# Designs tried in a protein design run: peptides against a protein of PDB entry 1LOE. Part 32

Target 1, 181 residues: chain A of PDB entry 1LOE
Amino acid sequence: TETTSFSITKFGPDQQNLIFQGDGYTTKERLTLTKAVRNTVGRALYSSPIHIWDSKTGNVANFVTSFTFVIDAPNSYNVADGFTFFIAPVDTKPQTGGGYLGVFNSKDYDKTSQTVAVEFDTFYNTAWDPSNGDRHIGIDVNSIKSINTKSWKLQNGKEANVVIAFNAATNVLTVSLTYPN
Target 2, 181 residues: chain A of PDB entry 1LOE as posed
Amino acid sequence: TETTSFSITKFGPDQQNLIFQGDGYTTKERLTLTKAVRNTVGRALYSSPIHIWDSKTGNVANFVTSFTFVIDAPNSYNVADGFTFFIAPVDTKPQTGGGYLGVFNSKDYDKTSQTVAVEFDTFYNTAWDPSNGDRHIGIDVNSIKSINTKSWALQNGKEANVVIAFNAATNVLTVSLTYPN

## One batch from the design tools (peptide; made by RFdiffusion4, then SolubleMPNN)

Design b1_p12_4_s4 (from b1_p12_4 with T1S T3S A10D)
Fold by OpenDDE base, seed 4:
Structure b1_p12_4_s4 (fold): chain B 181 residues (1-181), chain A 12 residues (1-12)
Amino acid sequence: as target 1 above (181 residues)
Amino acid sequence: SLSATVDLKDVF
């Protein structure tokens, strides 16, 4: 079984295994996606292509991704849009910002997008977000309109631990988020 | 936690 693994404990100023897009950059050993200003999109891609599945054998990769993040908002009632962990084609470029989180361009299913994302959405967009208006975690497939969501209470300024796992045998993508501190 | 069925072969 082929395996690809990488780990980044501290993000350096010259992180060679990451491709930065838009306003994404590293500072003080952290990966920063935005400059805390309006209309900004920042992304960081793992520099090496990941083999998702083999058309000859039909084998699909299992994967587990873990990371920690902190969202610092000037006001808990006036926050930005959030961010995503995503998988997209190697030539992927920043997409629509704001509610589209720089990853999608439509709420309608678009197979040409070829993008799967886990969103950590902090802003309610009436057109596609859960009607309860809660900040939420969502699983997005070729659309900013999540195929499934779950309410998430943002702990402003606190570190959140995330684990995203995909089981190829069941095709189930699982997301876990906790605030250990 | 949150889960969903995703057919990666269909996406990529």
Scores: peptide ipSAE 0.737, ipTM 0.975, DockQ to the pose 0.949
Fold by OpenDDE base, seed 1:
Parts: structure tokens; sequence; C-alpha cells
Structure b1_p12_4_s4 (fold): chain B 181 residues (1-181), chain A 12 residues (1-12)
């Protein structure tokens, strides 16, 4: 049985198991995707490829990932655009920024994207986001337009705990987010 | 929580 696991509790300046892209970097033992300036994209990739499925056997991997994040926006009423946890092919490069969160290029389904993402979206984009305008968590498959979303009340400057799990038997991807209050 | 059905074999 093939298995891959990793854990990073403190992010160092020379984190060997991460590939930094764009404005992504580490500081104060934290992974920082961007600073609070416009038109920036930062990404960090796990440096080793992961085997999602085997075309010879048809077997698909189960996985569970967890992380803690903090969004610390200078203005709690003006927060853009959010971030994603994503899975994409090796050699992936930053994509369109802004509302596309640096991982997609279209609201239309594009199979060539080969990208699955969980978005934590803080900015309402009229063209594709849920019409209620709420900040939300979304599951994205080959499009910035989520296949499912759930409203999320951002607590600026507070730690959020996230768990993302995929069950290969059911093909169900599950996301949970909690604040320690 | 939030969930969705995703066919990873179709994506990758």
Amino acid sequence: as target 1 above (181 residues)
Amino acid sequence: SLSATVDLKDVF
C-alpha cells in the first residue's frame, strides 16, 4: 500500500519540502501567501509529487489534510480575494490572480486545467460567486465557479482550523472549518 | 461542513 504523509508545524526560511511561487514566502515560522497589496499572487507547493490514482488498477487514493490559517486584513470590511488549497499537476505555475485566486483562468469548465481546489473566498465576484454575496468556502473542479459552496463568517485575525478529507469509495470531498470560539 | 462529489480519475 502506497502512502504519503507530511507535517509542517513551523515554516522555516529554507523549507525543503515546499516550492514557493510568486509572492509566497515564510516569515516568523508562518507560510505567507501574499502581503496586503493589490494584484499579487503567492503559492506554495508540496515539493514531492503525490499519486492520486493508478490508471493500471483504477485505484484512487483517500486523503486527509488539515491546516490552520489566519487572514489578517488591514481593513476587515475590505478583504480580497482569499486563498485556496489545491491539487494540480506537477510543473503547475501560478494562474490568474484576483478572483481566480492564482489557480484558475476561467469560470467555464476547463478539463485541461486538471485542478481541484478548496477555496476560502472573501470577495464577491458577481460573475461566478453565490448570489447572496457571502464570504464562502467552495469546492472547485476545473473552474473558479464552485460546484458547491457554504457561507463562511470570516473572523479577521483569528485562527481557523480546516480539515479536508476525500473518500475514494464515495468520491466525496468534505471540508470543515472551525474557529476556537 | 461542506461536501461535494468529485471524480478524481476524470480530473487527473
Scores: peptide ipSAE 0.776, ipTM 0.979, DockQ to the pose 0.945
Fold by OpenDDE base, seed 5:
Structure b1_p12_4_s4 (fold): chain B 181 residues (1-181), chain A 12 residues (1-12)
Amino acid sequence: as target 1 above (181 residues)
Amino acid sequence: SLSATVDLKDVF
């Protein structure tokens, strides 16, 4: 089997293995998707294509990714929309901002999107988010309306550890989030 | 944790 891996512990100003889109940039060795301003979308793509599945053999890759993030909102009760980890075609460009997180364009299933995302959603959008209004983690397939969600208590300014794993044998995508401190 | 079944062959 073929394996591709990468690790970025410090994000430099000349990070060659990332493609920055929109307002995404690096500062102080951290990847910053957006500044604390309204109506901005920032994305960062791994610069090399990854092979998710082989159409000839039908084999699908297992994968695991881990990262640490911080949401530091000036007002804990008035935050932005959140962010996603996503997989999309190599020529992907920023999509609709705001509640669509720069990754999707519809709450209806759109097969042409060809996008899978894990959202860390900090803003309640009545039209598609879980009715309880909680901040949540979601798994999104070709739609901003998640196929499954789980409530998530944001700890403003604290580091969250995330692990996202896909098991090709079961087709199960799993997301874990913890605040270690 | 959160999980869901996703058919990646159907998506990509």
Scores: peptide ipSAE 0.772, ipTM 0.978, DockQ to the pose 0.951
Fold by OpenDDE base, seed 2:
Structure b1_p12_4_s4 (fold): chain B 181 residues (1-181), chain A 12 residues (1-12)
Amino acid sequence: as target 1 above (181 residues)
Amino acid sequence: SLSATVDLKDVF
């Protein structure tokens, strides 16, 4: 069975297994996606391609990813859009359209995007976000409009633990977020 | 937690 795995506990200044895009960089052993200013987009890609499914056998990979993140969003109006964990083709490039989390480039469904993303969304975009206006976690398939969402009570400045798992037998993608302690 | 059905073969 083909398996790809990696673990990054401390993000170094010259992290060899990451490709940085836009304003993404490392500092103080953390991955930082954006600057604390308007109109900033940053991304980091795992440097090695991963094999999601085998066209010859039809087999689809299971996967589990986990990470810890901190968001500083003390209010709901003067903050950035949030971030995503995403899977996209190897030639993927950062997208700068406002509200699209650096991953999508329009409000419309676009199959050619070939992107699956889990969003951690801190800004309410009336055109596509859940109408309750809550900060939320979303699962995005080729669209900034999530196929499913769940309200997320952000603990400002606190470390959140995320686990994202895909079960190929059921085609179910599962996201869990917890604040330890 | 949050879940959804995704057909990865259809996406990629």
Scores: peptide ipSAE 0.794, ipTM 0.980, DockQ to the pose 0.956

Design b1_p12_5_s1 (from b1_p12_5, 5 letters changed)
Fold by OpenDDE base, seed 1:
Structure b1_p12_5_s1 (fold): chain B 181 residues (1-181), chain A 12 residues (1-12)
Amino acid sequence: as target 1 above (181 residues)
Amino acid sequence: APFFDNLKTSFK
């Protein structure tokens, strides 16, 4: 077996191991997906393909990813739409914006998407989000409609720590979010 | 089938 890893502590102005899409860019050593402007999408892809699943052998890798994020909305009572960590085909391009978070195009299951995402969703879309209207963490498979969600209280402007782990033996994806500060 | 087929989930 082989192991691939990467770590970005400070995001530079010329980050060679990232592919920026849409409004995504780096500033002040942070990866910035969007500005507080309506109808914008920003994405950043790790530039090297990751061998998570082998279609020939069926082998699947374990993986763990961790990151720190800040949502800094000018109005903490009106925040849209959130962001995702996602895994998609190597030639992936920005998809539908708004509530689809630039990653999906449908609330219906679309096997051609080949995309799995962990969403940090700050805006309630009545068509697919949990009916309680809470901001939430969601796990999305080929659809913006999550297969599982957990309520999440956004702390605007504060750093959150996220850990996403996949255990190939059990086929379990685990997500944790904490505000350590 | 891709790894996300039959995916199980958990939140900590």
Scores: peptide ipSAE 0.734, ipTM 0.966, DockQ to the pose 0.859
Fold by OpenDDE base, seed 5:
Structure b1_p12_5_s1 (fold): chain B 181 residues (1-181), chain A 12 residues (1-12)
Amino acid sequence: as target 1 above (181 residues)
Amino acid sequence: APFFDNLKTSFK
């Protein structure tokens, strides 16, 4: 059994194991996806391909990822779109911005996307988001329209701890978010 | 099929 792991505690200015796309960059030892301006997309990819699914054998790996994020919005009632943790083909490039979060292009299922994302969505898009208008965590498969969502109350400027785990035996993707402080 | 085919989900 092969295992790939990595950990980044402090994001440096020349972080060699990340590929930055669009407006993504590092500052003050943090990964920053976008500046606080409109109409920007930033992404960061782990530079080494991860073997999750073997198309020949059909074998699928278990995986777990954890990270801490802070959303510090100038106005908690006038925020941007949020961000995703995503898994996409090796040659992936930034996709549509805004409500599509730079990872999708359609609310219709598009098998050619081959992208799975966990979204932390801070902006209500009427066309596809849950009708209650809540900020939410979503799980997206080949579409910005989530297959499942959970309401999430943003704590502005506070650190959120996220754990995303996939169990290949049960085919279950589990997401947890907590504010420990 | 890709690993995300018929993906099941859970929130904690």
Scores: peptide ipSAE 0.730, ipTM 0.965, DockQ to the pose 0.854
Fold by OpenDDE base, seed 2:
Formats: structure tokens, C-alpha cells, sequence
Structure b1_p12_5_s1 (fold): chain B 181 residues (1-181), chain A 12 residues (1-12)
């Protein structure tokens, strides 16, 4: 059994275990995905491939990831779309379509995408988001249209703690978001 | 099948 783990407490200017895409960069020990302007997208990939699923053997790994994030979104209209934690093929490239969080490019299910994401969505896109218009956490499989969502009451500018866990035995992906303070 | 095939989900 193989185990891969990593931890980044402070994001440095030359973070060697990350691959930056688009406008993603580090500043003040934090990962910043976008510039403070409209129509910007950025991503950061762990630099080594992770063997979550082996197509040859069929083996599936358990995994747990945790991270802390801050979003400044004082209103629901003049804000960005949010961000995702995602798992994608090693040759994944950023997507630039508005509302697709830099990861997807369609609301139609596309099995060739082979991408799973947990979204933290701060902008209501009528075409695919939950009809209540709430900020939400979503689980996305091969589409920006989530297979499941949960309303999320954002605490503006405060640190949120996220834990995402996958249990291979039960095939359950679990997401938790808490504000410790 | 990939691990996300028929994925089950839960929110805590």
C-alpha cells in the first residue's frame, strides 16, 4: 500500500511542489488564485501525480485533504465566482469560461473530462446553480452542474476550514466546512 | 470504472 502526503503551512514565492496555472501565485505566505480584477482565473496543482485511481488494477485510494481559505465577498453581485478543490488528469489545463471556476467548460456531463471538484461558489449562475440563489458548496463530477449542493453562509473575510474525505470502501465523498471562530 | 462513477456524497 502506497501513501502520499504533503502539507503546506506557508506558501512561499518558489513553492516547488506546486504548479501554477493562469493567474495563480503566492503572496504573503498565501496562495492567491486570481488577480483583484474581472475575468481572471488561476490554479495550483500538486506537482506530483497522485495515484487515487489506477485504471490498470482498479485500485482506489482513500484520501483526505484539508485546507483553510479566506474569501472577501461582501455582496452577491460584484464578486467573483468562487473556487474549487479539484482532481483531474495530469494534463489538466485551466478553463476560461465565466462561471466555470477554471475547471469545467460545460454544464453538460462530459465523461471525458474525468474531473471531480468541490466548489465553493459565491456567484449565482442561473443556468446551473441551485435555484435558491444561495452561496453554496457543491460536488461536481464532469460538469459545473453539481451532483449535490449545500447552502453556505459565508463569513466574509474570515478563515474557513475545509475537510474533504473520500472513503473507497463506501464510495462516499464527504465535505465539511467550519468557521472555528 | 473510475472512482467517481456513481459517487455518493455527504456534507457535514
Amino acid sequence: as target 1 above (181 residues)
Amino acid sequence: APFFDNLKTSFK
Scores: peptide ipSAE 0.742, ipTM 0.966, DockQ to the pose 0.837
Fold by OpenDDE base, seed 4:
Structure b1_p12_5_s1 (fold): chain B 181 residues (1-181), chain A 12 residues (1-12)
Amino acid sequence: as target 1 above (181 residues)
Amino acid sequence: APFFDNLKTSFK
């Protein structure tokens, strides 16, 4: 079975295996998507396409992604919208910002998006987020309205470890988030 | 169909 992998432990100022979009950049060996200001969208794409789904054969690859993130909020109870890990077509471009996280444009299912995202959503958008108003992890398929969510307590400034795994045999996408420290 | 058309989800 063909396997491809990549790992970025430290993000350098000349990170050639990433394509930066919008306000995304690297600083202090971290990938920074946005500053703590309004009306900004930043994205970073792995520069090489990864073959996950073959439209001709229908074959689907297993995949596992892990990363660590930190959200530094000026106010732990008044934060921006959050961010996503997403899988999208190779020519994907930034989408609507704010609550759409720069990845989607609608709460309605849009098959043309062909985008799957795991959102780490720190802002309650009444129109589509879970009614309990909790910050949450969401799994999004072609819509900012998640197909499944889990409440998540943000630990401001702390490193969160994320593992996202897809099992092609079972079609199960599994997400885990932990604060190890 | 794309893999996400029949996507199942789980949180650990």
Scores: peptide ipSAE 0.712, ipTM 0.964, DockQ to the pose 0.854

Design b1_p12_5_s2 (from b1_p12_5, 4 letters changed)
Fold by OpenDDE base, seed 1:
Structure b1_p12_5_s2 (fold): chain B 181 residues (1-181), chain A 12 residues (1-12)
Amino acid sequence: as target 1 above (181 residues)
Amino acid sequence: APFFDKIKTAFK
């Protein structure tokens, strides 16, 4: 077996191990996905392909990722749409924006998407989001409609710590979010 | 793909 790892503590102006898509860019040592402008999508991809699953054998790697994020909306009562951490095919391009978060194109299960995402969703889309209307963390498999969600109280402008881990022996994807500050 | 079909989830 092999292990691949990477760490980015400070995002530089010429971050060679990231591929930027749409409005994604770096500023003040932060990766910035979008500005507070309507109908924009920004993405950043790790530039090296990673062998997470084998389509022929079905073998899957264990993996863990951690990151810190800030949502800084000019109006804390009107925030859309959120963002995702996602795993997708190497040639992935931005998908539908808005409530689809630039990662999916359908609320129906689409096996051709080959995408798994953890969403941090700040906007209630009646067609697929939990009916309680809460901002939420969602786990998305080949669909913007999450297979599982957890209510999440956004602290606007505050740093949140996220850990996402996949155990290949149990096939369990675990997500945790904390506001340590 | 089997990977996608087998995913289970948990929140901490």
Scores: peptide ipSAE 0.673, ipTM 0.951, DockQ to the pose 0.821
Fold by OpenDDE base, seed 4:
Structure b1_p12_5_s2 (fold): chain B 181 residues (1-181), chain A 12 residues (1-12)
Amino acid sequence: as target 1 above (181 residues)
Amino acid sequence: APFFDKIKTAFK
């Protein structure tokens, strides 16, 4: 079975294996998706295409990704919209910002999107987010309206470890988030 | 697409 992998421990100023979109950039060895201002969208794509699903056969690869993120906010309850890890077509471009996280354009299922995302959502959007208003992890399939969510308490400024795995045999996408420190 | 329609989810 063909296997491909990549790892980025530190994000440098000349990160050639990333394609930056919008306001995404690197600073202090971190990938920063947005500026700390309103109305900003930033994305970063792995520069080489990875064959995950075959549109002709429907075959899907197993995949596992892990990353660490930090959200800093002046007030732990005053944050922006959050961010996503996403998988999209190779020619993907930034989509609607704000609550759509720059990845989707609709709460309705849009098969043309061909996008799967795991959102770390820090802002309650009444139109599609869980009614309890909690910050949450969401799994999004062709829609900003998550097919499944889990409440998540943001620890401001703390590193969160994320593991996202897809098992092609079972079609199960598994997400875990922990604060190890 | 079949892939998107078949996705199941789990949180650990």
Scores: peptide ipSAE 0.652, ipTM 0.944, DockQ to the pose 0.798
Fold by OpenDDE base, seed 2:
Structure b1_p12_5_s2 (fold): chain B 181 residues (1-181), chain A 12 residues (1-12)
Amino acid sequence: as target 1 above (181 residues)
Amino acid sequence: APFFDKIKTAFK
């Protein structure tokens, strides 16, 4: 059984285990995905391929990831779309369509995408987001249209702790978000 | 792929 793990406590200017795409960069020991302007997208990939599923055997790995993030979104209209944690094929490229969080390009289920994402969505897109208009956490499988969502009460400018775990025995992807107090 | 088809979800 193979196990891969990594941890980044401080994001440095020459973070060798990350591949930056689009406008993603590091500053002040943090990963910054976008510039503070409209129509910007950035991503950061772990630099080594991770064996999550094996197309030959069908085996799927257990995995767990945790991270801390801060979003400044004082309102619901003059803000960006949010961000995702995602798993995608090794040749994945940033997507520039508005509302697609740099990862997807359609609300239709596309099995060829081979992408799973957990979204932290701060902008209501009428075409695919939950009708209540709430900021939300979404689990996305091969589509920007989430297969499941949970309302998310953003604490503006505060650090949120996220844990994402996949249990291969049960096929359950679990997401938790907490604000330390 | 079976992996994508079998994913279930939960929020804590």
Scores: peptide ipSAE 0.676, ipTM 0.948, DockQ to the pose 0.833
Fold by OpenDDE base, seed 5:
Structure b1_p12_5_s2 (fold): chain B 181 residues (1-181), chain A 12 residues (1-12)
Amino acid sequence: as target 1 above (181 residues)
Amino acid sequence: APFFDKIKTAFK
């Protein structure tokens, strides 16, 4: 059994194990996906390819990722779209911005995307988001239209702890978000 | 791809 792991506690200015795309950058030891301006997309990829699924055999690895994030969005009426943790092909490039979060291009299921994402969505897109308009966590499979969502009450400026785990035996992707403080 | 079609989800 092959295992790959990595940990980044402080994001440096010359972080060699990340590939930055679009407007993604590091500042003050934090990963920042976009500048505080409209119509931007930023992404950061782990620089080493990870074996998650085998296209020949269909075998899938177990995986777990954890991270902490902070969103400053004091005004819910003037807010950006949020961000995702995503898994995509090695040659992935930024996709459609705005409500597509830079990782998808369609609300219709697109098998050619080969992308799974967990979204932390702060903007209500009428065409595909849950009708209640709540900020939400979504699990996206080859589409920006989530296969499952959970309402999420943002604690502005507070650190959220996220754990995303995939169990290959059950094919269950589990997402947890907590505010410990 | 079979992987994508088999994914189930849960929130904790």
Scores: peptide ipSAE 0.673, ipTM 0.949, DockQ to the pose 0.818

Design b1_p12_5_s3 (from b1_p12_5, 4 letters changed)
Fold by OpenDDE base, seed 4:
Structure b1_p12_5_s3 (fold): chain B 181 residues (1-181), chain A 12 residues (1-12)
Amino acid sequence: as target 1 above (181 residues)
Amino acid sequence: APFFDKLKTSFK
Protein backbone atom coordinates (compact mmCIF):
# COMPACT_ATOMS: atom_id res chain seq x y z
CA THR B 1 0.00 0.00 0.00
CA GLU B 2 1.09 3.56 -0.66
CA THR B 3 2.32 5.59 2.30
CA THR B 4 2.65 9.34 2.69
CA SER B 5 4.48 10.93 5.57
CA PHE B 6 5.79 14.27 6.71
CA SER B 7 7.57 15.65 9.72
CA ILE B 8 8.11 19.17 10.98
CA THR B 9 10.46 19.34 13.93
CA LYS B 10 11.05 23.07 13.71
CA PHE B 11 8.62 25.57 12.29
CA GLY B 12 10.49 28.13 10.27
CA PRO B 13 9.55 31.64 9.21
CA ASP B 14 8.98 30.40 5.68
CA GLN B 15 7.27 27.08 6.21
CA GLN B 16 6.30 26.25 2.66
CA ASN B 17 4.53 23.01 3.46
CA LEU B 18 1.94 24.78 5.59
CA ILE B 19 -0.97 26.95 4.58
CA PHE B 20 -1.67 29.54 7.21
CA GLN B 21 -5.19 30.77 7.82
CA GLY B 22 -6.37 33.61 9.97
CA ASP B 23 -3.92 34.58 12.65
CA GLY B 24 -1.80 31.45 12.43
CA TYR B 25 1.93 32.02 12.12
CA THR B 26 5.32 30.73 13.19
CA THR B 27 7.57 32.22 15.81
CA LYS B 28 10.56 30.90 17.69
CA GLU B 29 10.34 27.74 15.62
CA ARG B 30 6.83 27.04 16.90
CA LEU B 31 3.51 27.11 15.18
CA THR B 32 1.30 29.67 16.88
CA LEU B 33 -2.38 29.51 16.10
CA THR B 34 -3.54 32.74 17.68
CA LYS B 35 -2.26 35.98 19.06
CA ALA B 36 -2.43 36.49 22.79
CA VAL B 37 -5.70 38.40 22.49
CA ARG B 38 -9.37 37.55 22.44
CA ASN B 39 -11.45 36.80 19.39
CA THR B 40 -8.84 35.40 17.07
CA VAL B 41 -8.85 32.34 14.88
CA GLY B 42 -5.77 30.79 13.42
CA ARG B 43 -5.25 27.59 11.51
CA ALA B 44 -2.49 25.83 9.67
CA LEU B 45 -3.03 23.20 7.02
CA TYR B 46 -0.58 20.76 5.58
CA SER B 47 -0.15 22.06 2.07
CA SER B 48 -0.29 18.74 0.27
CA PRO B 49 -3.61 16.89 0.16
CA ILE B 50 -3.56 13.51 1.85
CA HIS B 51 -5.83 10.73 0.71
CA ILE B 52 -7.59 9.31 3.74
CA TRP B 53 -10.99 8.39 2.41
CA ASP B 54 -12.06 7.65 -1.15
CA SER B 55 -15.74 8.28 -1.73
CA LYS B 56 -15.81 6.18 -4.87
CA THR B 57 -14.14 3.04 -3.62
CA GLY B 58 -14.85 3.44 0.06
CA ASN B 59 -11.23 2.76 0.84
CA VAL B 60 -9.91 4.29 4.03
CA ALA B 61 -6.29 4.75 5.00
CA ASN B 62 -4.67 4.11 8.31
CA PHE B 63 -2.95 7.13 9.77
CA VAL B 64 -0.88 8.16 12.75
CA THR B 65 -0.21 11.73 13.78
CA SER B 66 1.98 12.89 16.61
CA PHE B 67 2.74 16.36 17.85
CA THR B 68 3.62 18.37 20.90
CA PHE B 69 1.90 21.49 22.11
CA VAL B 70 2.22 24.08 24.82
CA ILE B 71 -0.48 26.25 26.28
CA ASP B 72 0.77 29.27 28.16
CA ALA B 73 -1.68 31.20 30.25
CA PRO B 74 -1.16 34.05 32.72
CA ASN B 75 -3.27 32.03 35.10
CA SER B 76 -3.53 28.27 34.81
CA TYR B 77 -7.28 28.62 35.18
CA ASN B 78 -7.62 31.63 32.90
CA VAL B 79 -7.21 30.35 29.38
CA ALA B 80 -8.87 30.73 26.02
CA ASP B 81 -10.80 28.06 24.16
CA GLY B 82 -8.09 25.60 23.23
CA PHE B 83 -7.32 24.16 19.84
CA THR B 84 -7.91 21.21 17.54
CA PHE B 85 -6.11 18.86 15.31
CA PHE B 86 -8.50 18.38 12.42
CA ILE B 87 -9.02 16.66 9.12
CA ALA B 88 -11.18 18.50 6.62
CA PRO B 89 -11.66 18.92 2.88
CA VAL B 90 -8.77 20.49 1.02
CA ASP B 91 -10.62 23.74 0.46
CA THR B 92 -11.53 24.14 4.11
CA LYS B 93 -11.68 27.66 5.50
CA PRO B 94 -11.79 29.02 9.03
CA GLN B 95 -15.12 28.51 10.71
CA THR B 96 -16.65 29.99 13.83
CA GLY B 97 -14.22 31.05 16.52
CA GLY B 98 -14.43 30.98 20.27
CA GLY B 99 -15.86 27.76 21.56
CA TYR B 100 -16.20 26.43 18.04
CA LEU B 101 -12.40 26.54 17.80
CA GLY B 102 -12.45 27.87 14.27
CA VAL B 103 -13.39 24.44 12.96
CA PHE B 104 -17.14 24.02 13.41
CA ASN B 105 -20.27 26.15 13.26
CA SER B 106 -22.83 24.13 15.18
CA LYS B 107 -23.37 21.67 17.97
CA ASP B 108 -25.78 19.91 15.65
CA TYR B 109 -24.42 17.25 13.36
CA ASP B 110 -23.59 18.82 10.00
CA LYS B 111 -22.67 16.26 7.39
CA THR B 112 -21.61 18.99 4.99
CA SER B 113 -18.73 19.86 7.29
CA GLN B 114 -16.90 16.62 6.52
CA THR B 115 -14.59 17.43 9.38
CA VAL B 116 -13.12 15.27 12.11
CA ALA B 117 -11.30 16.97 14.94
CA VAL B 118 -9.53 16.13 18.13
CA GLU B 119 -10.08 19.05 20.44
CA PHE B 120 -8.01 20.10 23.37
CA ASP B 121 -10.65 22.18 25.01
CA THR B 122 -9.70 24.50 27.82
CA PHE B 123 -12.95 26.42 28.14
CA TYR B 124 -16.29 25.12 29.36
CA ASN B 125 -19.12 25.90 26.98
CA THR B 126 -22.28 24.94 28.81
CA ALA B 127 -24.23 24.35 25.62
CA TRP B 128 -22.20 21.35 24.47
CA ASP B 129 -19.27 20.50 26.74
CA PRO B 130 -19.31 17.77 29.38
CA SER B 131 -21.35 18.85 32.36
CA ASN B 132 -18.54 18.32 34.84
CA GLY B 133 -16.86 21.43 33.45
CA ASP B 134 -13.47 19.77 33.17
CA ARG B 135 -10.96 20.73 30.56
CA HIS B 136 -11.02 17.83 28.19
CA ILE B 137 -9.92 16.09 25.07
CA GLY B 138 -12.77 15.58 22.67
CA ILE B 139 -13.30 13.75 19.44
CA ASP B 140 -15.57 15.72 17.15
CA VAL B 141 -17.32 14.51 14.02
CA ASN B 142 -19.10 17.21 12.04
CA SER B 143 -20.03 18.98 15.26
CA ILE B 144 -18.41 20.86 18.10
CA LYS B 145 -20.31 18.54 20.41
CA SER B 146 -17.88 15.70 20.91
CA ILE B 147 -18.85 12.10 20.36
CA ASN B 148 -16.49 11.22 23.19
CA THR B 149 -14.45 13.12 25.75
CA LYS B 150 -11.83 12.55 28.40
CA SER B 151 -10.94 14.87 31.24
CA TRP B 152 -7.55 16.51 30.86
CA LYS B 153 -5.60 18.49 33.41
CA LEU B 154 -3.71 21.32 31.76
CA GLN B 155 -0.13 21.73 32.86
CA ASN B 156 0.52 25.37 32.13
CA GLY B 157 3.56 25.96 29.99
CA LYS B 158 4.46 22.29 29.76
CA GLU B 159 4.87 20.32 26.58
CA ALA B 160 2.17 17.75 26.00
CA ASN B 161 2.77 14.84 23.68
CA VAL B 162 -0.15 13.77 21.54
CA VAL B 163 -0.59 10.68 19.43
CA ILE B 164 -3.64 10.28 17.22
CA ALA B 165 -4.02 7.01 15.38
CA PHE B 166 -6.73 5.66 13.14
CA ASN B 167 -7.10 2.00 12.32
CA ALA B 168 -9.11 1.58 9.15
CA ALA B 169 -9.80 -2.09 9.75
CA THR B 170 -11.49 -1.45 13.07
CA ASN B 171 -12.60 2.16 12.48
CA VAL B 172 -11.07 3.11 15.81
CA LEU B 173 -9.56 6.52 16.42
CA THR B 174 -7.21 6.46 19.38
CA VAL B 175 -5.99 9.56 21.17
CA SER B 176 -3.22 9.74 23.73
CA LEU B 177 -1.99 12.77 25.64
CA THR B 178 0.91 12.69 28.07
CA TYR B 179 3.12 15.14 29.88
CA PRO B 180 6.49 13.41 29.82
CA ASN B 181 8.32 16.09 31.80
CA ALA A 1 -20.63 6.56 3.78
CA PRO A 2 -17.67 8.55 5.01
CA PHE A 3 -15.35 6.70 7.35
CA PHE A 4 -16.20 9.03 10.21
CA ASP A 5 -19.81 7.91 10.16
CA LYS A 6 -18.66 4.65 11.68
CA LEU A 7 -15.95 6.13 13.83
CA LYS A 8 -15.19 4.50 17.12
CA THR A 9 -13.07 6.16 19.74
CA SER A 10 -10.52 5.24 22.35
CA PHE A 11 -8.45 7.22 24.82
CA LYS A 12 -5.15 5.81 26.00
Scores: peptide ipSAE 0.710, ipTM 0.964, DockQ to the pose 0.847
Fold by OpenDDE base, seed 1:
Structure b1_p12_5_s3 (fold): chain B 181 residues (1-181), chain A 12 residues (1-12)
Amino acid sequence: as target 1 above (181 residues)
Amino acid sequence: APFFDKLKTSFK
């Protein structure tokens, strides 16, 4: 059995275990995906490939990811578009921006994407988001249209704690978000 | 891929 782990408490100016894409960078010990500028996408990838699933055998590893994030929008009532935690092929590049969050290109299921994402979606896209218009957490499988969602009340500028766990025995991906502060 | 086909989800 192989186990891989990493932890980043402070994001440095030369974070060698991350690959930055688009507008992504580090500042003041934080990973910053985007500034409050229209039509920008920033991504950061863990630099080492990890074995999560085997395409031939279908074997999947257990995994757990935890992180803290802050969305700091200048206008709490007009926030777009959110961000994702995602798993994608090693050669992944930024995809469509805006409501596609830089990780997908379609609301239709695209098996060639090979991407799973947990989205923290702050903007209602009528074409695929839950009809109640709530900001939400979504789980996206090869599509920006989530297979499951949960309403989420954004606390602008506050730190949220996220835990994402996958149990390979049950094939259940579990997401938890809390605002402890 | 089986990972995608069999994935179930839950929120805490």
Scores: peptide ipSAE 0.687, ipTM 0.956, DockQ to the pose 0.818
Fold by OpenDDE base, seed 5:
Structure b1_p12_5_s3 (fold): chain B 181 residues (1-181), chain A 12 residues (1-12)
Amino acid sequence: as target 1 above (181 residues)
Amino acid sequence: APFFDKLKTSFK
């Protein structure tokens, strides 16, 4: 079988293998999704289409994604919404902002979305988030309302390592987040 | 779509 892979260790200006949408940009060798202002959406897409699932046969590829992120959100009462890693159709465009994270438009299941996302959610939306109000990791399938969540204690300014893996034999999507430092 | 319908999840 064919394998596609890529790695970006330093995000430069004019990064050729990324498509920036909305307010997404690079600065100081980091990918930054939004400016430090309210009501903005930024996204970055890998520039080459990747074959993950076949709509005809239903066959799905194995995949693994790893990345490191830093969030500075010292005050929970004045915080943005978080971000996602997502997989969506090639022609995907930014969706609803705020609690929908620029990736979804509804808490109702919408099969036409064809989008799966792993959210790192720093803002409690009463209408769909876990009732305990914790910051959380969520797995979203065609809806901003996660099919599964896990509480996540944010370490401000610290690098979090994320691994997202899909096993096509078992149909299990596994998410791991650690703070090595 | 089968991918979405069959998806299972796990946290490590």
Scores: peptide ipSAE 0.695, ipTM 0.957, DockQ to the pose 0.808
Fold by OpenDDE base, seed 2:
Structure b1_p12_5_s3 (fold): chain B 181 residues (1-181), chain A 12 residues (1-12)
Amino acid sequence: as target 1 above (181 residues)
Amino acid sequence: APFFDKLKTSFK
């Protein structure tokens, strides 16, 4: 049994354990994925490959990740699409299609993508998002069209705490989002 | 891959 872990409390100007893609950068001890302008994509990857599943045996590791984020989205129309936590092959590249959160490029299921993401979606894309139009948390498997969603009432500009856990014995991916009181 | 095929989801 092997365990890999990392923790970043403050994102520094030279965060050596992250690979930045697109417009992603660090400032004021925080990871900033995009510029405060339209049509911007940024990502940050953990710099070392992590063995989560074995393609040969199909064995999967347990994993848990937690993070805190802030989104400023005072309305539902003049805002960006949101962001994801994602797991993808090591050669993953940022995707620039609008609404695809920099990770996907289609609403069609693509098994070759080998990408799973938890999305925190602030923009309603009529082609694939839940019809109620709510901001939502989604779990995306090889597609921007979530296999499961939960309505999310954004507290604008406040820190949200996220925990994402996968139990390999049950094959259940669990997502929680809370705003500390 | 089995991971994707068997994945179940839950929200807390």
Scores: peptide ipSAE 0.702, ipTM 0.956, DockQ to the pose 0.819

